# Designs tried in a protein design run: peptides against a protein of PDB entry 8PQO. Part 216

Target 1, 252 residues: chain A of PDB entry 8PQO
Amino acid sequence: VLLKEYRVILPVSVDEYQVGQLYSVAEASKNETGGGEGVEVLVNEPYEKDGEKGQYTHKIYHLQSKVPTFVRMLAPEGALNIHEKAWNAYPYCRTVITNEYMKEDFLIKIETWHKPDLGTQENVHKLEPEAWKHVEAVYIDIADRSQVLSKDYKAEEDPAKFKSIKTGRGPLGPNWKQELVNQKDCPYMCAYKLVTVKFKWWGLQNKVENFIHKQERRLFTNFHRQLFCWLDKWVDLTMDDIRRMEEETKRQ

## One batch from the design tools (peptide; made by RFdiffusion4, then SolubleMPNN)

Design b1_p28_5_s3 (from b1_p28_5, 14 letters changed)
Fold by OpenDDE base, seed 3:
Structure b1_p28_5_s3 (fold): chain B 252 residues (1-252), chain A 28 residues (1-28)
Amino acid sequence: as target 1 above (252 residues)
Amino acid sequence: SAAEEELRKAVILLALKMGIDYVSLRAL
């Protein structure tokens, strides 16, 4: 098991982020061909548990059409079905990824708190002290080009070059996080993303767990760079506007 | 086996490409 807490600081409010996140997910999905094919939604309903209220979803990603023929032919039953269970109670979210074939030998869990701070809270997910000692805190700086792979870099998605016309935010210089503390009129938040990866296969555990974390970090970095650079596209949108965009994306 | 390793890599890569952590938000 490998645990890391990714802390993503953004020059947006927690309330703004809710709109921006949904917009950016919808926009990214439009740019990816075939993203909706092979997705089965088993459950999509409100939930209430232990004082937490939100939306629960259970999705199955059927990968049979997405893998090479030789992989499909050799794959055991259930190996190409990925289950995603998500509890979205913004500003808290939890996602659990499992596989039918691997059962307890595979888990990806992502728990996110969105807080109006600069990533200074320790153990925001309230782990036991012994468990917390094994968590690496990883700061993602969306302005730091060195954290972006060359193949993922786009100038139009570079926070160090982008300036929001609507809000005046950006470009983000090397010390932008420190400058935020002095700018009373600029909101800020941190997404605390605790990622738990379990891959219990002999000889491959560390390799696969580290690989998954590397890909998650890459995903979070690129996504939040996009979210910020798209600020002028979503900052004036309402939740109703977002819902319309999501419905349009589902039809494509 | 080599086939099992390729399968595992494909599953992980595809799940990540589908936008793990964010795809669920489209259901709200």
Scores: peptide ipSAE 0.030, ipTM 0.665, DockQ to the pose 0.213; fails the geometry check
Fold by OpenDDE base, seed 4:
Structure b1_p28_5_s3 (fold): chain B 252 residues (1-252), chain A 28 residues (1-28)
Amino acid sequence: as target 1 above (252 residues)
Amino acid sequence: SAAEEELRKAVILLALKMGIDYVSLRAL
C-alpha cells in the first residue's frame, strides 16, 4: 500500500472551485476520445451518513474496447471491469476504484478535502497516527513548469502566462503562493487529495503503486493548470449553469 | 511501454470521471 497526500493550492475560493471543477471536467472529457463509452451507471442516488450528505454513484467502466486486442485476449474474466464508487459531498469527496478480478488485491482510493487554506493542515483526513506517518505530502504547484511533462505542456494552459481578464488573477510567478497572503482580495484554497493505492502482486506491488501515483499526480497537475487557465470561462457560471450545460451535453 | 500508456489513458479517463460526477449533481 502506498499513500500520498497531494496538496493542490489554487487562487480560487472553495465555492468557485466547485463550479470550476465541474466545468473543467466537462471540457476535459470533451477533449478525450471515448470518455463516455463503456460506462455503466449502476447507482446514482443521494446519501446521508454520519452527517455527510451528498450523492453516491456506482459506475462500471468496461475497458474491453479500450485496451489492445492482446490485453483483451489475455485478461481474465472481470479484469477489464473497473468499479468506481463515489461519495460526492462537496467540499468532501471520496472515490473508491476496484476491479472484479483483483478483488482485495487492488484498490485506488481518492479522498479529497477542499479547504480555504494554503495547504498547511496536517492530517486533514484524520488518519490514525501510525498510518499518517507513512503518508508522503506532495505539493503540486500549478505554476511550476518543471512539474509538467513536455508532452503535456500547452502555453494556453500555463498559469505562469495566463492573466484572468474577469478576476485580474495571474500570471502566477515563482512566489505566487507567498504573494497571495498579501492579496486580501484574492481567494485561495487547497485541495487535499489523499490517494491510497494498493496493488498486491508479488514483485510488482511497488512498481504498479508508484506508477499509479505518478499518473494521478500528472492528472492533478494538468487538470488544475487547465482549471485555473479556464477561469474566465467558468468564474461567472453558477451551479445551475453547470447543471444546464450537463443536461445539454447529455442530449447530444 | 505501450501497455503502460494505455493504462495511463484509462487511469486518466477514470480519474477525470472520478473527480466529478455530473450525473450526481442533478439530484441536488
Scores: peptide ipSAE 0.067, ipTM 0.729, DockQ to the pose 0.076; fails the geometry check
Fold by OpenDDE base, seed 2:
Structure b1_p28_5_s3 (fold): chain B 252 residues (1-252), chain A 28 residues (1-28)
Amino acid sequence: as target 1 above (252 residues)
Amino acid sequence: SAAEEELRKAVILLALKMGIDYVSLRAL
């Protein structure tokens, strides 16, 4: 098991982020064709548990069409079916990824708190001390180009070049986080993403767990760079606007 | 590999559609 807490600081409010996240997810999904094929929604319902109220979803990702034919032919039954269970109670979110074949031997869990701070809270997910001491805190700086793979880099998605016309935010210089503390009129937040990865296979555990974390970090970095650079597209949208856009997208 | 990159893209799309956690099944 490998645990890391990714802390993503953004010059947006927690309330703005809710809109921006949903918009950016929808936009990124449009840019990649075929992303809806092989997704089965089993459950989509409100839940209430331990004072947490939100939306629960259970989806199955059927990867049979997304892998080479030889992989599909050799894959054990259930190996290409990925289950995602998600609890969305913004500003708290939890997602659990499992596989039918691997059962208890495979887990990806992502627990996210969105807080109006600069990533300074320790153990925001309230882990036991013994568990918390094994968590690596990883800061993602969306302005740091060195954290972006050259193949993922786009100038139009570079926070160090982008300036929001609507808000005046950006470009983000090397010391943008320190400067933000002195800017009373600029909101800020941190997404604390506790990622738990378990891949129990002898000889492959560390390799696969580290690989998954590397991919998650890459995803979080690129996504939040996009979210910020798309600020002028979503900052004036309401949650009702987003819901309408999602409904329109489902009808197409 | 090219196959890993295509799988990565597929997983990103799936994670993005879920709107909450971009769990990259890219490692599979």
Scores: peptide ipSAE 0.037, ipTM 0.671, DockQ to the pose 0.090; fails the geometry check
Fold by OpenDDE base, seed 5:
Structure b1_p28_5_s3 (fold): chain B 252 residues (1-252), chain A 28 residues (1-28)
Amino acid sequence: as target 1 above (252 residues)
Amino acid sequence: SAAEEELRKAVILLALKMGIDYVSLRAL
């Protein structure tokens, strides 16, 4: 098991981020060829547990049509079915990813707190001290080009070049986080993403767990660069506007 | 096996590509 807490600092408020995240997910999904294909929604319902109120979803990603024929032929039964269970109680979210074939030998859990701070809280997910001491804290800097793979880099999605016309935020220079503290009119937040990865296959555990973390970090980095650079597209949207966009996307 | 490793990597990469967004859909 490998745990890392990714801390993504953004020059947006927690309330703004709720809109921006949903918009950016929808936009990214439209841009991905076949992103909605092979997704089965089993459950989509409100939940209430221990004072937490939110939306629960259970989705299955059927990968059979997305892999080459030789991969499909070699795949054990259930190996190409990925289950995603998500609890969205913004500003708290939890996602659990499992596989039918690997059962308890595979787990990706992502727990996110969105806080109106600069990533300074320790153990925001309230782990036991013994577990917390094994968590690596990883800061993602959306302005740092060196954290972006060359193949993922787009100039229009570079926070170091982008300036929001609507808000005046950006471009984000090398010291933007320190400068933000002095800008009383600019909101900020941190997404604390505790990622738990388990891949319990002998000889491959560390390799696969590290690989998954590398992919998650890449995903978080690119996504939040997009979210910020798309600020002018979503900052004036309401949650009702987002709901309409989601409905329109489901009909396509 | 090498084939199993490639399969596992492919599954993970494809799942991520398919838009595991970690956001629950709202109830309509």
Scores: peptide ipSAE 0.070, ipTM 0.684, DockQ to the pose 0.166; fails the geometry check

Design b1_p28_5_s4 (from b1_p28_5, 13 letters changed)
Fold by OpenDDE base, seed 3:
Structure b1_p28_5_s4 (fold): chain B 252 residues (1-252), chain A 28 residues (1-28)
Amino acid sequence: as target 1 above (252 residues)
Amino acid sequence: SAAAEALAKAVLLLALKIGYDYVSLRAL
């Protein structure tokens, strides 16, 4: 098992982020080929548990159409079905990813707190001390080009070049986080993403767990660069606007 | 068989690698 807490600081408020996240997920998903194909929604319902109130979703991602024919033909039963269970109680979210074939030998858990701070809280997910000492804190700087793979880099998604017309935020210089503390009118938040990865196959555990973390970090970096650079597209939207957009997308 | 398991593991890892970005994006 490998645990890392990714801390993503953004020059947006926690309330703004809720809109921006939903917009950016939808937009990024449209840019991917076969968006929505092979996704089965088993459950989508409100839940209330231990004072947490939100929306519970259970989705199955059928990867049969996403892999080459030889992979599909050789894959054992259930190997190409990924289950995602999500508890969305913004500003808290939990996602659990499993695979039918791997059963308990594979787990990705992503627990996120969105806080109106600069990533300074320790153990925001309230782990036991023995567990917390094994968590690596990883700061993601969305303005740092060196954290972005050349193949993922787009100038229009570079926070170091982007300036929001609607808000005046950006471009983000090398010391943008320090400067943000002195900018009383600029909101900020941190997404604390505790990622737990388990891949219990002898000889492959460390390799696969590290690989998954590398992919998660890449995803979080690219996504939040997009989210910020798309600020002018979503900052004036309300949650009701997002809901309407989601409904319209479902009808297509 | 051990060979079948090894093949299954290889296929699963390949599938995971190919589909990871797609699944992970929707999990955000």
Scores: peptide ipSAE 0.180, ipTM 0.798, DockQ to the pose 0.678
Fold by OpenDDE base, seed 1:
Structure b1_p28_5_s4 (fold): chain B 252 residues (1-252), chain A 28 residues (1-28)
Amino acid sequence: as target 1 above (252 residues)
Amino acid sequence: SAAAEALAKAVLLLALKIGYDYVSLRAL
């Protein structure tokens, strides 16, 4: 098992981020070839647990049409079905990814707190001290070009070049986080993403777990660069606007 | 068998590598 806490600082408020996240997920999904094909929604309902109130979703990703023929032919039953269970109680969220074939030998868990700070809280997920001492804290800087793969780089999604017309935020220079501390009028937040990865395979566990973390980091980096650079597209939207957009997307 | 398990895990790893583009980011 490998745990890392990714801390993503953004020049947006916690309330703004809720809209921006939903918008950016919808836009990113539209840009992917094949869209929602092969996604089955089993459950989508409100939940209440231990004072936490939110929306619970259970989705199955059927990957049979997304993998090469030789992979599909060699895959045992259930190996190409990925289950995603999500508890969305913003500003807290938990996602658990599992596979039917691997059972307890495969897990990706992502627990996120969105806080109105600059990533300065230690153990925000309240782990036991013995568990917390094994967590690596990883800061993602959305303005740092060196954290972006050349194949993922787009100039229109570069926070170091983007200037929001509606808010005046950006571009983000090399010291933008330090400068933000002195800018009383610019909201800020940190997404604290505790990622737990388990892949039980003798001799390859650490290699695969590190690989998955590398992919998660890449995903978080690219997504939050998009979210910031799309600020003018979503900052004036309400949660009701987002709900309408989601309903329209479900009808297509 | 150990060989069948290794093959299954390799297939899953490849599927996950491809599938990252299709995972929902809504709860991330």
Scores: peptide ipSAE 0.144, ipTM 0.788, DockQ to the pose 0.496; fails the geometry check
Fold by OpenDDE base, seed 4:
Order: C-alpha cells, then structure tokens, then sequence
Structure b1_p28_5_s4 (fold): chain B 252 residues (1-252), chain A 28 residues (1-28)
C-alpha cells in the first residue's frame, strides 16, 4: 500500500472550485468523443452516513471496447470491469476504485478535502499517526510546466500564460503562491487529495503502486490546469447553470 | 498460474490507464 497526499493549490475559492470542477468535467465530456461509452451508472442517489450528507454514485467502467483486441482476448473475466464508488459531500469527496478480478488485492482510494488555505494543514484526513508518517505530501504546482508531460501540454491550458479577463487572475509566475498571499482580493484554496493505492503484485507492488500514483498525479495536474485556464468560462456560472450544462451533456 | 495472474494484472493496469481518460475520473 502506498499513500500520497497531493496538495493542489489554486487561486480560486472553495465555493468557486465547486462550480469550476463540475464545469471542467462537463466541458471535458463534451470535448471527448465516446467518453461515456462503456460507463454504467448502477447507483446515483443521496446518502447520509455518520453525519456526512452527499451524493453516492456507483459506476462500472466496462473497458472491453476501449482496449485493443489482443488485450481483450488476454483479459480474464472481470479484469476489464472497474468499479468506481464515490461519495460526494463537497467540500469532502471520497472515491474508491476496485476491480472484479483483483478483489481485495487492488484498491485506489481518493479522499479529498477542499480547504481555503495554501496546503499547510497536516493530516487533514485525520489518519492515525502511524499511518500519517508513511504519507508523502506532494505539492502539485499548476504553473510548473516541468510537472506536465510534453504530450499533455497545451498552451491554452498553461496557467503561466493564461490571464483571466473576468477576475484578473494570472498568469501564474514562478512565485505565484507567495504573491497570492499579498493579493487580498484573490481567493485561494487547496485540494488535499489523499490517494491510497494498493496493488498486490509479488515483487512489483511498489513499482506498480508508484506507477498508479504517477497516473493520478498526471490526472490531477492536467485537470486543475484546465480548471484554472477555463476560469473565465465558469466563474460567473451558478450551480444551476452547471446542472443545466450537465443535463445538456447527458442528452448528447 | 503466476503467469496468468501477471498477465491479468498487466491488462488491468492498461485498463486503468485507459480509464483515466474517462471524464468522470477527472473530478477525483
């Protein structure tokens, strides 16, 4: 098991982020051809547990049509079905990814707190000290091009180049986080993403778990770069506007 | 067999990589 806490700092408020996140997901969905293919929504319902109230979703990603034929031919039963269970109680979210074939030998858990700070809180997820000491804190800097794979880089999604016309935020220079503290009118937040990866594989567990973490980091980096660079598209939207956009996206 | 298991795990890793392209995973 390998745990890392990714801290993504953004020059947006926690409230803004909720809109921006949903917008960015919806926008990305529109831009992707076939992105919904093979996704089965088993459950999508409100939940209440231990004082936490939110939306619970259970999705299955059927990847049989998404993998090359030779992979599909070699795949054991259940190996290409990925279950995603998510508890969205913004500003808290938990996602659990499992696989039918691997059972308890595979887990990706992503627990996120969105906090109005600069990523300075320690153990925001309230782990036991023994567990927390094994968590690596990883800061994602959305302005740092070196954290972006060349194949993922887009100039229009570069926070170091983007300037929001509506808010005046950006471009994000090398010291943008320090400069942000001096800008009383610019909100900021951190998404604290505790990622737990378990992938039991004799002799390769650590390598695979690190690989999965690398993919998660890549995902978070790219997503939040988009979220920021799309600021002018979503900053004036309400949650009702987002809901309409989501419904429109579902109809396409 | 160990080989079959290894293959299955490799397939899953590839599947996960593809899964990361799904829009819903971006909100994680």
Amino acid sequence: as target 1 above (252 residues)
Amino acid sequence: SAAAEALAKAVLLLALKIGYDYVSLRAL
Scores: peptide ipSAE 0.333, ipTM 0.861, DockQ to the pose 0.447; fails the geometry check
Fold by OpenDDE base, seed 2:
Structure b1_p28_5_s4 (fold): chain B 252 residues (1-252), chain A 28 residues (1-28)
Amino acid sequence: as target 1 above (252 residues)
Amino acid sequence: SAAAEALAKAVLLLALKIGYDYVSLRAL
């Protein structure tokens, strides 16, 4: 098991981020070839548990059409079905990713707190001290091009070049986080993403778990660069606007 | 068999990689 806490600082408020996240997820999904293909929604309902209230979703990602034919032919039953269970009680979220074939030998858990700070809180997820000492804190800087793979880089999604017309935020220079502290009118937040990865494979577990973390980090980096660079598209939307957009998309 | 298990795990890792690269997995 390998745990890392990814801290993503953004020049947006916690309330703004809720809209921006939903918008950016929807937009990213549209940009992918076959966006909704192979996604099955089993459950989408309100939940209440231990004082936490939110929306619970259970989705299956069927990857059979996304892998080469020979992989599909060799894949055991259930190996290409990924289950995603998500509890969205914003500003707290939890996502659990599992696979039918691997059962308890595979787990990706992402627990996120969105806080109105600059990523300065320690153990925001309230882990036991023995567990917390094994968590690596990883800062994601959305302005740092060196954290982006060349194949993922787009100039229109570069926070170091983007200037928001609606808010005046950006471009994000090398010292943008330090400068932000002095800008009383610019909101900021941190997404604290505790990622737990388990992949039981004798002799290869650590290598595989690190590989999965690398993919998660890549995903978070690209997503939040997009979220910021799309600021002018979503900053004037309300949660009700997002809900209407989601409903309209389901009817198509 | 150990070989079948290794193949299955390799297939899953490839699927996950493809999923992150080309499938709309949530960044939640």
Scores: peptide ipSAE 0.351, ipTM 0.867, DockQ to the pose 0.451

Design b1_p28_6_s1 (from b1_p28_6, 16 letters changed)
Fold by OpenDDE base, seed 5:
Structure b1_p28_6_s1 (fold): chain B 252 residues (1-252), chain A 28 residues (1-28)
Amino acid sequence: as target 1 above (252 residues)
Amino acid sequence: MLSAEELEFLKELAILLTLLELLKKLLE
């Protein structure tokens, strides 16, 4: 088991982020061919648990048509079915990813707190001290070009080049986080994403777990760069606007 | 709905898991 807490600082408020996150997900989904093909929604309902109130979703991603032919032909039963259970109680979110074939031998858990700070809180997920001391804190700087793979780089999604017309935010220079402290009119937040990766196969556990973390970090980095650079597209949207957008996307 | 990047991650993950399981079976 390998745990890392990714801290993504953004020059947006916690409330703004909720809109931006949903918009960015919806926008990216529009560009995906097939829309919701291969996605089975088993559960989508409100939940209340231990004071946590939000929306629970259980989705199955059937990836048979999304993988190469040799994978589809040779994959064990259930290996191409990925389950995603999500508890969305913004500003808290939890996602658990499992696989039917691997069962208890594989798990990715992502627990996120969105806080109006600059990533300075320690153990925001309230782990036991013994567990917390084994968690690596990883800061993702969306303006740092060196954290982006060349193949992922897009100039239109570069926070170091983007200037928001509607808000005046950006571009984000090398010291943008330090400068943000002095900008009373610019909101900021940090997404504390505790990622737990478990892959039980003797000899490859650490390798695979580290690989998955690398991919998660890549995903978080690219996503939040997009989110910020799309600020002018979503900052004036309401949650109702987002819901309509999601419905339209599902109909494609 | 899942974003394109998230879907790509899941696809890569599925491929990885499949290949590893196949390798595991070959080594048994």
Scores: peptide ipSAE 0.184, ipTM 0.785, DockQ to the pose 0.729
Fold by OpenDDE base, seed 4:
Structure b1_p28_6_s1 (fold): chain B 252 residues (1-252), chain A 28 residues (1-28)
Amino acid sequence: as target 1 above (252 residues)
Amino acid sequence: MLSAEELEFLKELAILLTLLELLKKLLE
């Protein structure tokens, strides 16, 4: 088991982020061919547990048509079915990813707290001390180009170049996080994403777990760079606007 | 909803898991 807490600092408020996140997800989904093909929603209902109220979703991603033919032909039964269970209680969210074939031998859990701070809170997810001591805190700087793979880099999604017309935020220079403290009119937040990866295979456990973390980090980095650079597109949207957009996206 | 990037991740994950399981079987 390998745990890392990714801390993504953004020059947006917690409330703004909720809109931006949903918008960015919806917008990115529009660019995906096939849309919701292969996605089976088993459960989508409100939940209440231990004072946490939100929306619970259980989705199965059937990836048979999304992988190369040779993979599909060789994949054991259930290997291409990814289960995603999500508890969305913004500003808290938990996602659990499992695979039918791997069963208990594979797990990805992503727990996110969105806090109006600069990523300074320790153990925001309230892990036991023994567990917390093994968690690596990883800061993602959305303005740091060196954290972006060349193949992922897009100039239009570069926070170091982007200037928000509507908010005046950006571009984010090398010291943007430090300067943010002095900008009283600019909100900020941190997404604390505790990622737990479990892959039980002796000899390759750490390698695979690290690989998955690398991919997760890549995903988080790219996503939040997009989120920020799309600020002018979503900052004025309401949650109702987002819901409408999601409905429209589902129709595609 | 699932973003394009998330879907790509899941695809890559599925491929990885498949290949690893195949490798495991070969080593058994």
Scores: peptide ipSAE 0.179, ipTM 0.784, DockQ to the pose 0.712
Fold by OpenDDE base, seed 2:
Structure b1_p28_6_s1 (fold): chain B 252 residues (1-252), chain A 28 residues (1-28)
Amino acid sequence: as target 1 above (252 residues)
Amino acid sequence: MLSAEELEFLKELAILLTLLELLKKLLE
């Protein structure tokens, strides 16, 4: 088991982020061929647990048509079915990813707290001290070009170049986080993403777990760069606007 | 809905898992 807490700092408020996140997810999905294809929603219902109240979703991603032919032909039954269980109680979210074939031998858990700070809270997920001791804190700087793979880089999604016309935020220089402290009119937040990865195959556990973390970090980095650079597209939207957009997307 | 990046991640994961299973079978 490998745990890392990714801290993504953004020059947006917690409330703004909720809109931006939903918008960015929707927008990114539009660019994917066959959006929604292969996704089965098993459950979508409200939940209450230990004082936590939100929306629970259980989705299955059937990847048979999305992977290369050799994978489809050689994959064991259930290996291409990914289960995603999500508890969405913004500003807290939890996602659990499992695979039908791997069963208990594979787990990805992502627990996120969105806080109006600069990533300064320690153990925001309230792990036991012994567990927290083994958690690596990883700061993701969306303005740091070195954290982006060349194949992922897009100039229009570079926070170091983008300036929001509507808000005046950006571009984000090398010391943007430090400068943000002195900018009283610019909101900020941090997404604390505790990622737990389990892959129980002796000899490959560490390799696979590290690989998954690497991919998650890449995903978080690229997503939040997009989120910020699309600020002018979503900053004036309300949650009702987002809900309407989602409904329209479902009809397409 | 799933973003393009998330889908790519899942695809890569599926490929990895499949390859590992093949390797496991070869080592049996």
Scores: peptide ipSAE 0.168, ipTM 0.779, DockQ to the pose 0.695
Fold by OpenDDE base, seed 3:
Structure b1_p28_6_s1 (fold): chain B 252 residues (1-252), chain A 28 residues (1-28)
Amino acid sequence: as target 1 above (252 residues)
Amino acid sequence: MLSAEELEFLKELAILLTLLELLKKLLE
């Protein structure tokens, strides 16, 4: 098991981020033709647990039509079915990813707290001390180009070049986080993403777990760069607007 | 709901699991 807490600081408020996150997910989905194919929603209902209230979803991603032919031919039973269970109680959310084939030997858990700070809170997820001491804190700087793979880089999604017309935020220079402290009118927040990866296979556990973390970090980095650079597109949207966009995306 | 990047990740994950299974069989 390998745990890392990714901390993503953004020059947006916690409330703004909720809109931006949903918009960015919907917008990115438009670029995928047939993106909804193979997605089965088993459960979508409100939940209440230990004072936490939110929306629970259970989805199955059937990837048979999404993978190369050789993968489809060689994949064991259940290997191409990925289950995603999500508890969305913004500003808190939890996602658990499992696979029918691997059963208890594979797990990806992502627990996120969105806080109006600069990523300075320790153990925001309230882990036991023994567990917390093994968690690596990883800061993602959306303005740092060196954290982005060349193949992922897009100039239009570079926070170091983008300036929001509607808000005046950006571009983000090398010391943007320090400068943010002196800007009373610019909101900021941090997404604390505790990622737990479990892959049980003797000799490959650490390798695969580290690989998955690498991919998650890449995903978080690219996503939040997009989120910020699309600020002018979503900052004035309402939740009703977002819902309409999501429905529109499903129809494509 | 599922972004293109997330779907790509899941695809890569499925490929990884399949390749690992193949490797496991080859090492038997």
Scores: peptide ipSAE 0.191, ipTM 0.785, DockQ to the pose 0.723

